Peptides against a protein of PDB entry 8BZL. Designs and how they scored, part 90

Target 1, 228 residues: chain A of PDB entry 8BZL
Amino acid sequence: SYDRAITVFSPDGHLFQVEYAQEAVKKGSTAVGVRGRDIVVLGVEKKSVAKLQDERTVRKICALDDNVCMAFAGLTADARIVINRARVECQSHRLTVEDPVTVEYITRYIASLKQRYTQSNGRRPFGISALIVGFDFDGTPRLYQTDPSGTYHAWKANAIGRGAKSVREFLEKNYTDEAIETDDLTIKLVIKALLEVVQSGGKNIELAVMRRDQSLKILNPEEIEKYV
Target 2, 242 residues: chain B of PDB entry 8BZL
Amino acid sequence: SRRYDSRTTIFSPEGRLYQVEYAMEAIGHAGTCLGILANDGVLLAAERRNIHKLLDEVFFSEKIYKLNEDMACSVAGITSDANVLTNELRLIAQRYLLQYQEPIPCEQLVTALCDIKQAYTQFGGKRPFGVSLLYIGWDKHYGFQLYQSDPSGNYGGWKATCIGNNSAAAVSMLKQDYKEGEMTLKSALALAIKVLNKTMDVSKLSAEKVEIATLTRENGKTVIRVLKQKEVEQLIKKHEEE

## One batch from the design tools (peptide; made by RFdiffusion4, then SolubleMPNN)

Design b1_p13_7_s2 (from b1_p13_7, 8 letters changed)
Fold by OpenDDE base, seed 3:
Structure b1_p13_7_s2 (fold): chain B 228 residues (1-228), chain C 242 residues (1-242), chain A 13 residues (1-13)
Amino acid sequence: as target 1 above (228 residues)
Amino acid sequence: as target 2 above (242 residues)
Amino acid sequence: SEAARQALIDSLY
C-alpha cells in the first residue's frame, strides 16, 4: 500500500509529521538572526568541516537575492530545495513586478511552500526552519522566521536549531536599543549570543552581515575575531 | 522504532529519516570507491567485485561511468538504482548542453541529481536511492573537481574521499597521506592503490579487481581515460616494491 | 564503525 497520506491529523488534532519535522530542526546547527537599526546579521554554528572537504560547499548562510539572505536549521538537502525555489521566486518577482521582493513577501512564499508540503498527499514536511533577513526597498531592515508548519513571524531577534533555547534566552536579556545602537554592537550581540552554545570562539561561527544599501558580506574568521 | 522504518520515508518522533539512514548503511556494504583530486587531474578508483568470466569484456567499467566529455562518476550501492541515476545525470548534462550550447558546470550537475535524490526522500510512494556517488570533472569555473553525494541529496566537494565498504578507514588513510597542494596525478594514483590495498578485503590486490579512471586536460580538452589492466598492474607492482 | 555511522547521520543536518 502506498502510504499516500504522510501528514495526517491524529485523533487529538496533532500533525505528527510537522512536529517531528520540528525535532529534525532541533538536530540542526544553531542559527541566530538579529535586526539592528541599519543592519541585519545572521550567525550560524559552523559545522566542523572534515579534513579534505572543500569548505566552499559547506555553507549555512545563503543569499536568496541581493537584498535577502537566509540561514536555516535542519535537513541540509531539504534546505537546498527551499533555497532554490525561493531564488527562482525572487528573480520571477523582479521580472514581473520590476522590484525586488520584500522580505515579508519571500518569507510568505517560503511559508506557503512549506505549508503545502504539510497538506499534500505523498509529501512529508520540510525538516527546516529558516531565518530570513534583509532590507525592503524602502531601506527597512527585516527579520522573519519560518518553521516546518509554514508559519512565519517577524522578529527583532531569534534563534533556531539545537541551541536555540539558550540563544533566545540570551537575546531576551540582552537585546536592547543600546545593544544595537551601532552596526558593530549588533554584530557583537550576535557573536555573544552564539557563544552561549558554540565552543572555541570565533573559529566555529559563520557570520553574515547585510547593511543598508550594501550586499551581503560573509565575514572571515579574522574579521569575526575582532568582535570577540 | 520499526514503525517508521518500513513505510514511505517519514520523520521519526526524533526527527530522523530512517530510510535514508538505512540506504546509507546499505552503501557501507558496497564496493569501495575512492576519489582523489590532484593539481593536474582527478581520479576515481573503484573495487570491482563481480568478476564473472562470462561477462563480456566490453563492459569497460562496472563502477565508473562517463557522464559527458568533462565529467565521470563512480557509484557505490544498489546497481539498479545506480543505473537510473547515471542515466539521469547524462540526460541532465545533455539537456543543458542543448539549451545553453555549453557544458553544464560540474557542481550544477551534481546539485541537479541531488535534488532528485532529495525528492525521493520527501515524496510518498518513493524510497531513497541506495546509492552514493563520487563525481570527477573539469569546468572553466573551478577547474578539476571532486564531489560526493549520498542518498539524502547532500553533497560536498573534496580533495580526497571514499564511499562504500571500509570508507571510514580509507578516509582516515587519505587524511594521513594526502599532501595538499603537492598532489600530482601520479602520486594520487599511488595513493589510491595504497588505500585500496589496505581497505579492500582481499589477500592480494589484483588489477582485475580494480577500476581506475583519470580525468586530465590536454590541449584545452578534457580527457577521461580508464586505465588498462596492464597500467593498473604496474601501479600495484610499484606499490609492492615500496 | 559506530562513529562513522554517527558521522553520516550527523551529516544530514
Scores: peptide ipSAE 0.362, ipTM 0.782, DockQ to the pose 0.904
Fold by OpenDDE base, seed 1:
Structure b1_p13_7_s2 (fold): chain B 228 residues (1-228), chain C 242 residues (1-242), chain A 13 residues (1-13)
Amino acid sequence: as target 1 above (228 residues)
Amino acid sequence: as target 2 above (242 residues)
Amino acid sequence: SEAARQALIDSLY
């Protein structure tokens, strides 16, 4: 029965469920990613964590592996599924290939997963876009974006979610070699970009930094305020 | 818009999952459930709506379920859906115990169920579960814990929260009265009664209409106890006197 | 309340 087909082509050639999944992404909190020279930075708009909510369980930025982290915009539950699958793949890769995944590899894996959910008769697309950042084994910083369709591209800087347009416009104007000359400047660029859409300053920003040969660091609010 | 209201597991043109939203709406009409985390324990308090004299089990907990030795949950929403999910929680916990020879960490049990819930929002021919859950538990990793999950498969940890009828008002009251770091189980029980008294659509709070369970640690063991009606009566009486 | 409902919906994302 056609009623089981979730993602089908319209007469005009559109995959409406994919397009609508992209609309779901636009409802998500804003995320920004920037590739620096020897640093990658992810920033996410924090929804006002309810005073009684455990901050530990409210994370928009997740490590996929020691060398890769991900931010997302869209359905949080969908993101959890993708993150878990990606983590398993990262570990599997380490076991089978004896090296960490490249950022491109894990991005492609996630993209393929998303694509399959656009073509499977009994599945809806994932309602998420993701910014995936990290370092390849050779020390090269990488930033990728995926969307609900399973398409992915490499970026110098990008944004996803409700404020993505404004953030991208800011990045297009302000992303220069000078602006990313140092780690601190790169962090500052991300914060400034998010502040285009985030109200109430650094308290509503989650920021993660990965430097070359260093583990993921989530900045505390005080550290973020130093860059404001 | 109406075309997408009736179909399960599809996005609306605006990127909404209406069936998930409607499930959440349905839960808003269910009996109130509260969870409060204290320094020395965690509790669930739930509205009991089905009071029938011919029920065989006088101490039947309608809405509070023991999951394993270290966890319990309370449910708001469709009873049949709740039964399926609570059974699944027990199975997951048992399988983990058998596989690893240790109790499942609280958050892992919650996430396992949330992945199931999420699947019912993504796979064709399925509808979302019309159930939200509060989880209380203890594990060696994080100690006492309180979680909430919804039909979408989202979850979060809480110091105090509420699901079901008048949940927003209850959460507001909890935010006002909850003192972080100073909450004892005794004070949490008092707070639960206070909030239920204000949020339940009853003229007078009675012990017959409230179920309360506490989770504590005694001699290195988790103790899950459903309060007796007399104990609940005492809590209500104390509240009426203050 | 409608606001409460909206907050719940917003929590999905």
Scores: peptide ipSAE 0.369, ipTM 0.793, DockQ to the pose 0.945
Fold by OpenDDE base, seed 2:
Structure b1_p13_7_s2 (fold): chain B 228 residues (1-228), chain C 242 residues (1-242), chain A 13 residues (1-13)
Amino acid sequence: as target 1 above (228 residues)
Amino acid sequence: as target 2 above (242 residues)
Amino acid sequence: SEAARQALIDSLY
């Protein structure tokens, strides 16, 4: 079926659907990622859980594998598709290669998936950016970002979503070797960065921490308040 | 604006999916459906609009569908779309049962359908389903559960929620009256009647205009029961006396 | 209501 290409070049060389997908990302809750020395931290602006909504179903940070987790900004339903595909790939890699994925590998996989959706007939781009963090098998902490276009880069720290500009500006000023010298300081940096755009303190922040050879830990509100 | 309205679901310059938004708008015109989670069960209550004297008394619920022995759903939106989705839910549940020799967990069934819904928002030649669903169920993992899904393929778990006509007002009422941790199925039924009485576009609430189903556990088995008209009448009467 | 509509739209993200 010759489904007309949804994502086409404009006369001036723009892929409007990709650009518009970036606008969808900007509508999403803010997410922050920071790579420390021996820790990676993700923080997300907690969407006000409607009274009577089950909080367990509103998670913005998810594990892709034991050594990799992801936060996203943009369309939640789109994100679920990407997450599921990434999880399957992580498991497949373990079966075929007998090692867990590197953070770069799974990021590249996600990026490639996104890119295909910018070029495939009858498909719109994914309306999400993602921060992907974790540890490689050698114990190296990694942080990557990918966007709707399928581009990806490694970062020391970055932010995505509606408040990303302000958070990034904060990180550019405050990300130093001293600021990430300890795990606790790294966590504090993420919280402080999010507080640039999140109102009402730690109650509106979801925070996840991954340390070397440890599983993803999602901090409860009380634990977060200790760092505020 | 028209260019985005008439084609496959694509992003607007502002990053909006108008076809999804319009599908959600269409659902707002559908009959009201409520879901309430209790400690000892979960219920669906739905508005029945097609009351025609010539309708053969179909004992079957118009808006509440049994999916398997442990789950049921209610729909708000385009009936034809709802039929397709409910059939798909049944198929997914059955395939899982055949493959794993155990019932599909509630959230997994919801997620599976939500992935289908999402696909219809992303793949060309497809329009979003003009349907929101409420799901009630029981599984060994989380016990009694209530979920809501929309045309985008997004879903969430709820203690109480509403879809369809006047859903926002209904949700507000539920927020006011829902007592967390203290909700019995009996109290949930009363609350459902209270909310429907205020939110339905009817002059008087009657049993013929309301469908109610309850999901409970008896002797280690899930029981899905559609209330009889007489039972609904009793609930309405009790509400009127309060 | 416009507010309700906006809330639904916001729920997409």
Scores: peptide ipSAE 0.264, ipTM 0.695, DockQ to the pose 0.918

Design b1_p13_7_s2 (from b1_p13_7, 8 letters changed)
Fold by OpenDDE base, seed 5:
Structure b1_p13_7_s2 (fold): chain B 228 residues (1-228), chain C 242 residues (1-242), chain A 13 residues (1-13)
Amino acid sequence: as target 1 above (228 residues)
Amino acid sequence: as target 2 above (242 residues)
Amino acid sequence: SEAARQALIDSLY
């Protein structure tokens, strides 16, 4: 059966392993990214962490470099591999080019990595989509998305994971220049978008913000509640 | 049989490469891309299927890629595969330029990529690229040129051709309406709109769903231009009035 | 759903 094979074409031109990897993404927690004027914001729904689980160990938002962060939906173990390779590439770029990566560059790197895993025998696709946000050296905020296929696009706002459809519908209606006029409004937009699919407010949302020339800031639940 | 179509690209007893055929089938589901060679230029016209309000419209074209100053291509098939191949095209072109201090001839660039495509059909551990390309270009050897390549690594020069969805019907229409030796870029643009209007799986052709690029020569320089939405609208309107 | 499948396919291309 073509559905159990390494990533090969079906007779009707499908790459079933890639499609199934995309289904794996849909099982993941919802992640949202929004590009503001001078801010990028990532939000993720928190899975109910078991009482005994260290919350510090389950972060769905991670820094790739000082100027780039990523959220993902799908297989956490797959994400770790991608994140680690991306981090190494960011550091390598700094060493060889003497500048940080652009958000597009690292996105393309991740996309190319994913694509290779769709075309190499003995490998399955990565079961993750990623939202990659950050600032280019010129101070331009960027938001990119990658899928298991290795495709990537630039977005003003987008969502991935199980609740992505509802969140995207919300963003399509509510993303305006006025809605992102300030950093606070941009943050509020992300929170409102996530609340379309997340029950019980600020406790179940992980939110990260990156402002121009500032490091990634993870908001605590109390800070999030100020925006709800 | 499954033993030949599910493995690394190998010959069937009948001499078929099923994985290549299946890659071509995948391309048949992609948006339509047209190429037309004129006396005074070449054009690419491509269907735009991904129209999302939240896309960051930084890119003028989704399916048309500038390769160098003298060449562009359009892609039908798997986008991720296309991105890899278009990047390779750019790298090949740049390496040639650095080595020889002149632009790579159009056919040589096409051939170089086709060798890569072919390798992905012959070497173990690889699948074919699910991508066909149309190439437009100008060089001092042959002037304006249009090429098509497929997952097998095969390529050919064309006066007009189509890849992607409903390509067979489009090619038939092009054969009927293409006038050899009399094709101006203006006429080619009109022909492109005519063919797309009939071959795209849309109720009504709109400028938002069509990307068009032209390659011309002005003052001894190649000019690659993506038409603005308003220009495409005018072409569509003109077609509707005829 | 067929629509969901088509959406996935569309994302490939």
Scores: peptide ipSAE 0.051, ipTM 0.556, DockQ to the pose 0.028

Design b1_p13_7_s3 (from b1_p13_7, 6 letters changed)
Fold by OpenDDE base, seed 1:
Structure b1_p13_7_s3 (fold): chain B 228 residues (1-228), chain C 242 residues (1-242), chain A 13 residues (1-13)
Amino acid sequence: as target 1 above (228 residues)
Amino acid sequence: as target 2 above (242 residues)
Amino acid sequence: SEEARKERIESLY
């Protein structure tokens, strides 16, 4: 009988499948999120796109709704499932509540989804962490992180993936009120943070910016180079 | 023996549910949570372990959750499991309020969740929740109350108890110092600080590492208050002076 | 590393 992969406790009280899912996250490309005053910024390490790959198909930053976007680290296929469910929930919320989701709400939804996959028989945990950024309807910028266990927290700035430690160390040193005083400074902070782990400069960075009352903007490489 | 370790709903030859025991082991590694019942109130005290400079929301209470106007809980164990269970508690309490137009009695809320926990130990295809909870509350039936529940779905009422790291030592200290019938909220707060200072693996207890909530009755209303950092500092200072 | 294990455990709790 194919023993259905069950996330179970070890004798020491560990959920090894969740821990292993966290290891899967660490294998993922680095993603960074920063909350500014009136801006949220996501940056992701671009894997060298094979010469024949359509760059448009390798999106590491995805819109969940008009007011929310997500970056992830870990298994891309797992991320797709989470993103799709989150998008459906965002639309459902708009239909039923007649308002867009708060960033916290959709984060909690994603977190609950992840948690269920750690407790349901025959399911493995999602091998992804996510940075979720956006604006609440009152115009407040938000940044949340989720992990494979289904935990979530609000952050001023954070990083996930293979280079997350170095990026977080940089952010801990450099995230100040002065460093996020303007939108441009906030963008520069994200780029500088990513450059701690990303080789070959701005060409290997994907950057998404959401300003208050504006749509998500993905910066092109030329725009990124202006901040470097 | 290893075959029984992976199956959540199967008794060992000795009649043990190993997954429940392992869930309890996980809880033993979690931050310490204390509950103390007093004559004029009830309190929860919890260890804060996750202090990160980049955290945006100073969760006033990372480990203490308001459930409704008359109840709060603290959690030891897996945070994601805790989030699910605390959300379920809130939903149960709200559904009861809507159905009966009165708040759910404290023990009924505890038992409703315990039935869910128990189900996750008995029905195939699920793992136990890696969470123990302390519940504080007030109702018209029993007044101030303190409950503890564990991954098995077992629960009990307590005058004082502890879950999480070094819980056994904490319970022993509580047994020594708890004076039945003479416990004021003030004395309970002092006792909580005393016990946490001895049971937390920290050289010095700081207000940043401790969350305290009190539940009292004022003018016929329940008041759930999370102590400010300055108030906790004063409690710690008083303890150090003694 | 023990630190990585600790971080993983801390993320769970």
Scores: peptide ipSAE 0.059, ipTM 0.763, DockQ to the pose 0.028
Fold by OpenDDE base, seed 3:
Structure b1_p13_7_s3 (fold): chain B 228 residues (1-228), chain C 242 residues (1-242), chain A 13 residues (1-13)
Amino acid sequence: as target 1 above (228 residues)
Amino acid sequence: as target 2 above (242 residues)
Amino acid sequence: SEEARKERIESLY
């Protein structure tokens, strides 16, 4: 059966395992990314942490390098593999090229990795989509999305995961030059977008902010509540 | 759909990995393992199911394995898979020590194994490991630590948790009785006995059916100790008197 | 329990 084949095209030209991996992404917590003027913001629907679970070990947003961070939707274990590979590549690039990666470069690397896992008979696709944000060396903010197929595109704003449709619809209506005029407004836009699908306000949101020439900052719940 | 459960590395139309889910289900039928983090130590308590009269009275840890001087783990699931994974953990820890001349940080060891577990869910010709693990350890970065990992290659840190049979009920009990910031190793041991007594499918809790290991720090060194049967008996007796 | 199973499945994502 073609639907059970890892790397075989269906008669109609579909890779079912890639499509099914996209369904895995839809089961993931919602993530949103927004590119501002001099800021990039990632927001994620926070998983309910069990009372006895260490919150430190539950992260949906991670740094790939000093200038790049990533949020994902889909299989957490798969994401860890991709993140680790990307981090190694970022460091390798610094050593080889003597410059940090561009956001496009590392996105393309991740995309190529994902694509290879769609073509090898011995591998299933990664069950993740990713939002990759950061700054190029020239100070240009960037946002990219990649999916299980290995495709990637640049975005002004986008969302992935279970609530992505609603969040995207919100962003399509509300992403304006005025809405991203300041860093604070950009952050507020991300929070408002997530609140379309997240209940109970700022307590259930993870938010990461990267400003030009600054390190990644993960906002604490108190800081998030200031924008609500 | 069960149609897609025959191949380990196949997504279902709904984006599910049924072989991973089934591996997790199998673990639900395994012996109960508990982990509890205290201020002054961390412990593992595990159900012994294989009590055979012909077993050499040398109380080997059936469920609890020392990984290195600073870490131990307990296993729930397929014994053969557990043996492979625990051996791999030891090898990873040893390789790290040889390479860096310092013990591997606890979370790094857990992550390294989780990457292997994940690979067995993604690469052809492999099935998921039918094993969940609890890890206890100490390192200079985070002090005493408790981790849980599952067949998917996912993991998390915990103050207290349970895997195996009746794990959900055990976790509920732990949530009720665990006192954050006030948990001593002594109180943790008592809590472990309390929870096991309620979650194990036995008429009466016996020291023969329970393995307990503690990890503490003494004089700047990690000490991993498996409790003697007499010590476990005393803990059980104390619980029965309460 | 069915709820516990659901929580475990949800933990994968």
Scores: peptide ipSAE 0.367, ipTM 0.803, DockQ to the pose 0.893; fails the geometry check
Fold by OpenDDE base, seed 5:
Structure b1_p13_7_s3 (fold): chain B 228 residues (1-228), chain C 242 residues (1-242), chain A 13 residues (1-13)
Amino acid sequence: as target 1 above (228 residues)
Amino acid sequence: as target 2 above (242 residues)
Amino acid sequence: SEEARKERIESLY
């Protein structure tokens, strides 16, 4: 059975382990990214933190560098490996090139890493998709998405995880230049998009905002409620 | 579903890692381990199953391991796998100390091991470790800490948690009785006995079947202490009188 | 319990 082997082609040309890794992504909590005019916003469905669990250790949005953030859907342990490798690369780039990475550069690095795990014998694909947002040194906001295959594309807005279809449908209808005209409107768009799949409002949403020349800000529940 | 029981951990058509899930199932049959975080300390309580009269009285904790001066762990699952992982934890901690001339932060040690666990779920020719761990520790960054990790390489911080046999029931009881912000180590010890008494499949809880370790700070130093059998007996007796 | 099993599986993601 070809589906029992490490990532190999089926007779009909499918890479089943890559496809199955994409199914693993669909089991993950929903993440959404939106590129505004001078802002990038990541939103994630909060997994119900078990009573007595420390919320500090449950993070789905992480900084890769001062100018780049990442959200993911899929296997959390796999994501940690990718995040660590990306962080090292961001620091290495600063040392060797003397400039921060562009969002495209680090996305391509992550994509290449994922692709190698689809072709290397004795390794399974990463069971994660990622939304990577940030600012290039010229101040341009960027949003990229990667999948388990190592494919990546630039987006205006996108979603990954279990509710991604519904969120994308919402974004396709509601993402307009008017809807992202201000930072507040952009944040509101992300919240509204997540509310398509998240129950009980702002309490179950994690939001991260990066503005031009500003550090990543994670909004608290009270700040989120102001946009609902 | 059994068709994906190949020697390599691979995705099922539904995106599941069955070997990881099966490892977690195996842990569910292991002896119970509890961890409770208090304001003035943190504790581990573990079920001792192998009470053989012929075991040489080397009162080494069967399930609780000191990792360094500031951290200890308890294990649930395959003993041989646990030995490998606990040794690796000690090595990681020691290498860090040698390199940086300071103790490894608690979460960094946990993460380092979790990366190893994850690797055993992704690389061919390897199986997941059949072990979950509870970690207790102190560092200057976060103070007293309790962590849990599983075969997938996931981990989390906890106020109180349980792994092994009847862990779900134990966690439910902890949720009911744990008083956030008001938990003393004394109260935590009492709670541990209460939960173990209800969740262990024993007719009567005895001190010989329970291992307890506490981690406290005294005069700016971490103290890890395994409770003596007499101390555990007193805790059990107190519980029976309530 | 089946619920505990589901929670463990869901914890992977």
Scores: peptide ipSAE 0.378, ipTM 0.808, DockQ to the pose 0.922

Design b1_p13_7_s3 (from b1_p13_7, 6 letters changed)
Fold by OpenDDE base, seed 2:
Structure b1_p13_7_s3 (fold): chain B 228 residues (1-228), chain C 242 residues (1-242), chain A 13 residues (1-13)
Amino acid sequence: as target 1 above (228 residues)
Amino acid sequence: as target 2 above (242 residues)
Amino acid sequence: SEEARKERIESLY
């Protein structure tokens, strides 16, 4: 029997492969995103880089375009496929529309890609959730999340991965207008949120910051320690 | 549980890809392969298991493959899968060269193959490749490089690493003895012999059971050289004397 | 070893 249909409905109306892909996300390193007033911040739990591994190749935060970056939780190889397709789309949009993508546009593109993999014969869902942050052309900061099902929503702050529940609970309590009043406070909020689940302080955190009309900046460990 | 074991790569209820994990398990039974990055070069050292006296062709290298003028790889896992992937690597590298009139960057070649591997974990009617690879190379962007890829399509850059049988033990030894910033190709060769001597399931390490290739730069050109048996014998002898 | 297997599995995510 050709297992043509990988993702099918159960008798109870569940898409088990999508649900199981969500379980794969929960196995991933924790990622957090926060939208500030004029800043977006992504933080990721650093996997213990094995001694002798090149840290350059273990990045969990990547640029999709000059105005958009993404963090993910789940299968790293799956994420690479999504990232590559998103980058191609960002460039294609610039060529065809002569403007950068909006954060919502590229999120919708990624979401649509994921959804297709839940409905296509012979394909399993992507085992990743993503936090997508950036600035629209009008300078508005945006944060979106996508999951394996292809759903997406806009957020003020959110978390994905193994420690997401604890981080979200922290953000629900501590995300206020006062807490994001400045860029530095927004960065501190992300770090504090990650420290709920990350051991050994700033050494195990990857942090990326994007400000209006500025490129993605990945903070080095010394810069992170200044906020701790 | 068995249903997820025998079919196309799908998620288990726990979010695991068992077929990928099983492919990785299969690689654990393959011959040991080491890679070590040095300041002045990079090397691969691989276990040679099939020494049949009746083999007509003296294959100089069973497990180490030249990909292009600037890159080589070694394989642990299913030989037939390895042949397919190494051929694909060569094709990708050649197509890039023809298109851009320059050699493909090392990481880009690795990534291209990793995307293929990943696809075989996501598309129906396919099984994961039962192969891990070590890649050595040089490019103008990052100089000497060492990469490892697995059946999932994941990859990483390394200073030193191991795949195949007893890879965990080998990696542990490499972590102990690898001196970052001070590693010469000569010291890397010595380290490779040391680690292989301890990790190979042989009573005594012999040159017949080890393949070593080095990648260096000479006069602005990459040189990939498979060590002669006599050279390997000398390395083993030196190790035994220490 | 179970530890090596765990490390390999963890490397996927």
Scores: peptide ipSAE 0.260, ipTM 0.698, DockQ to the pose 0.899; fails the geometry check

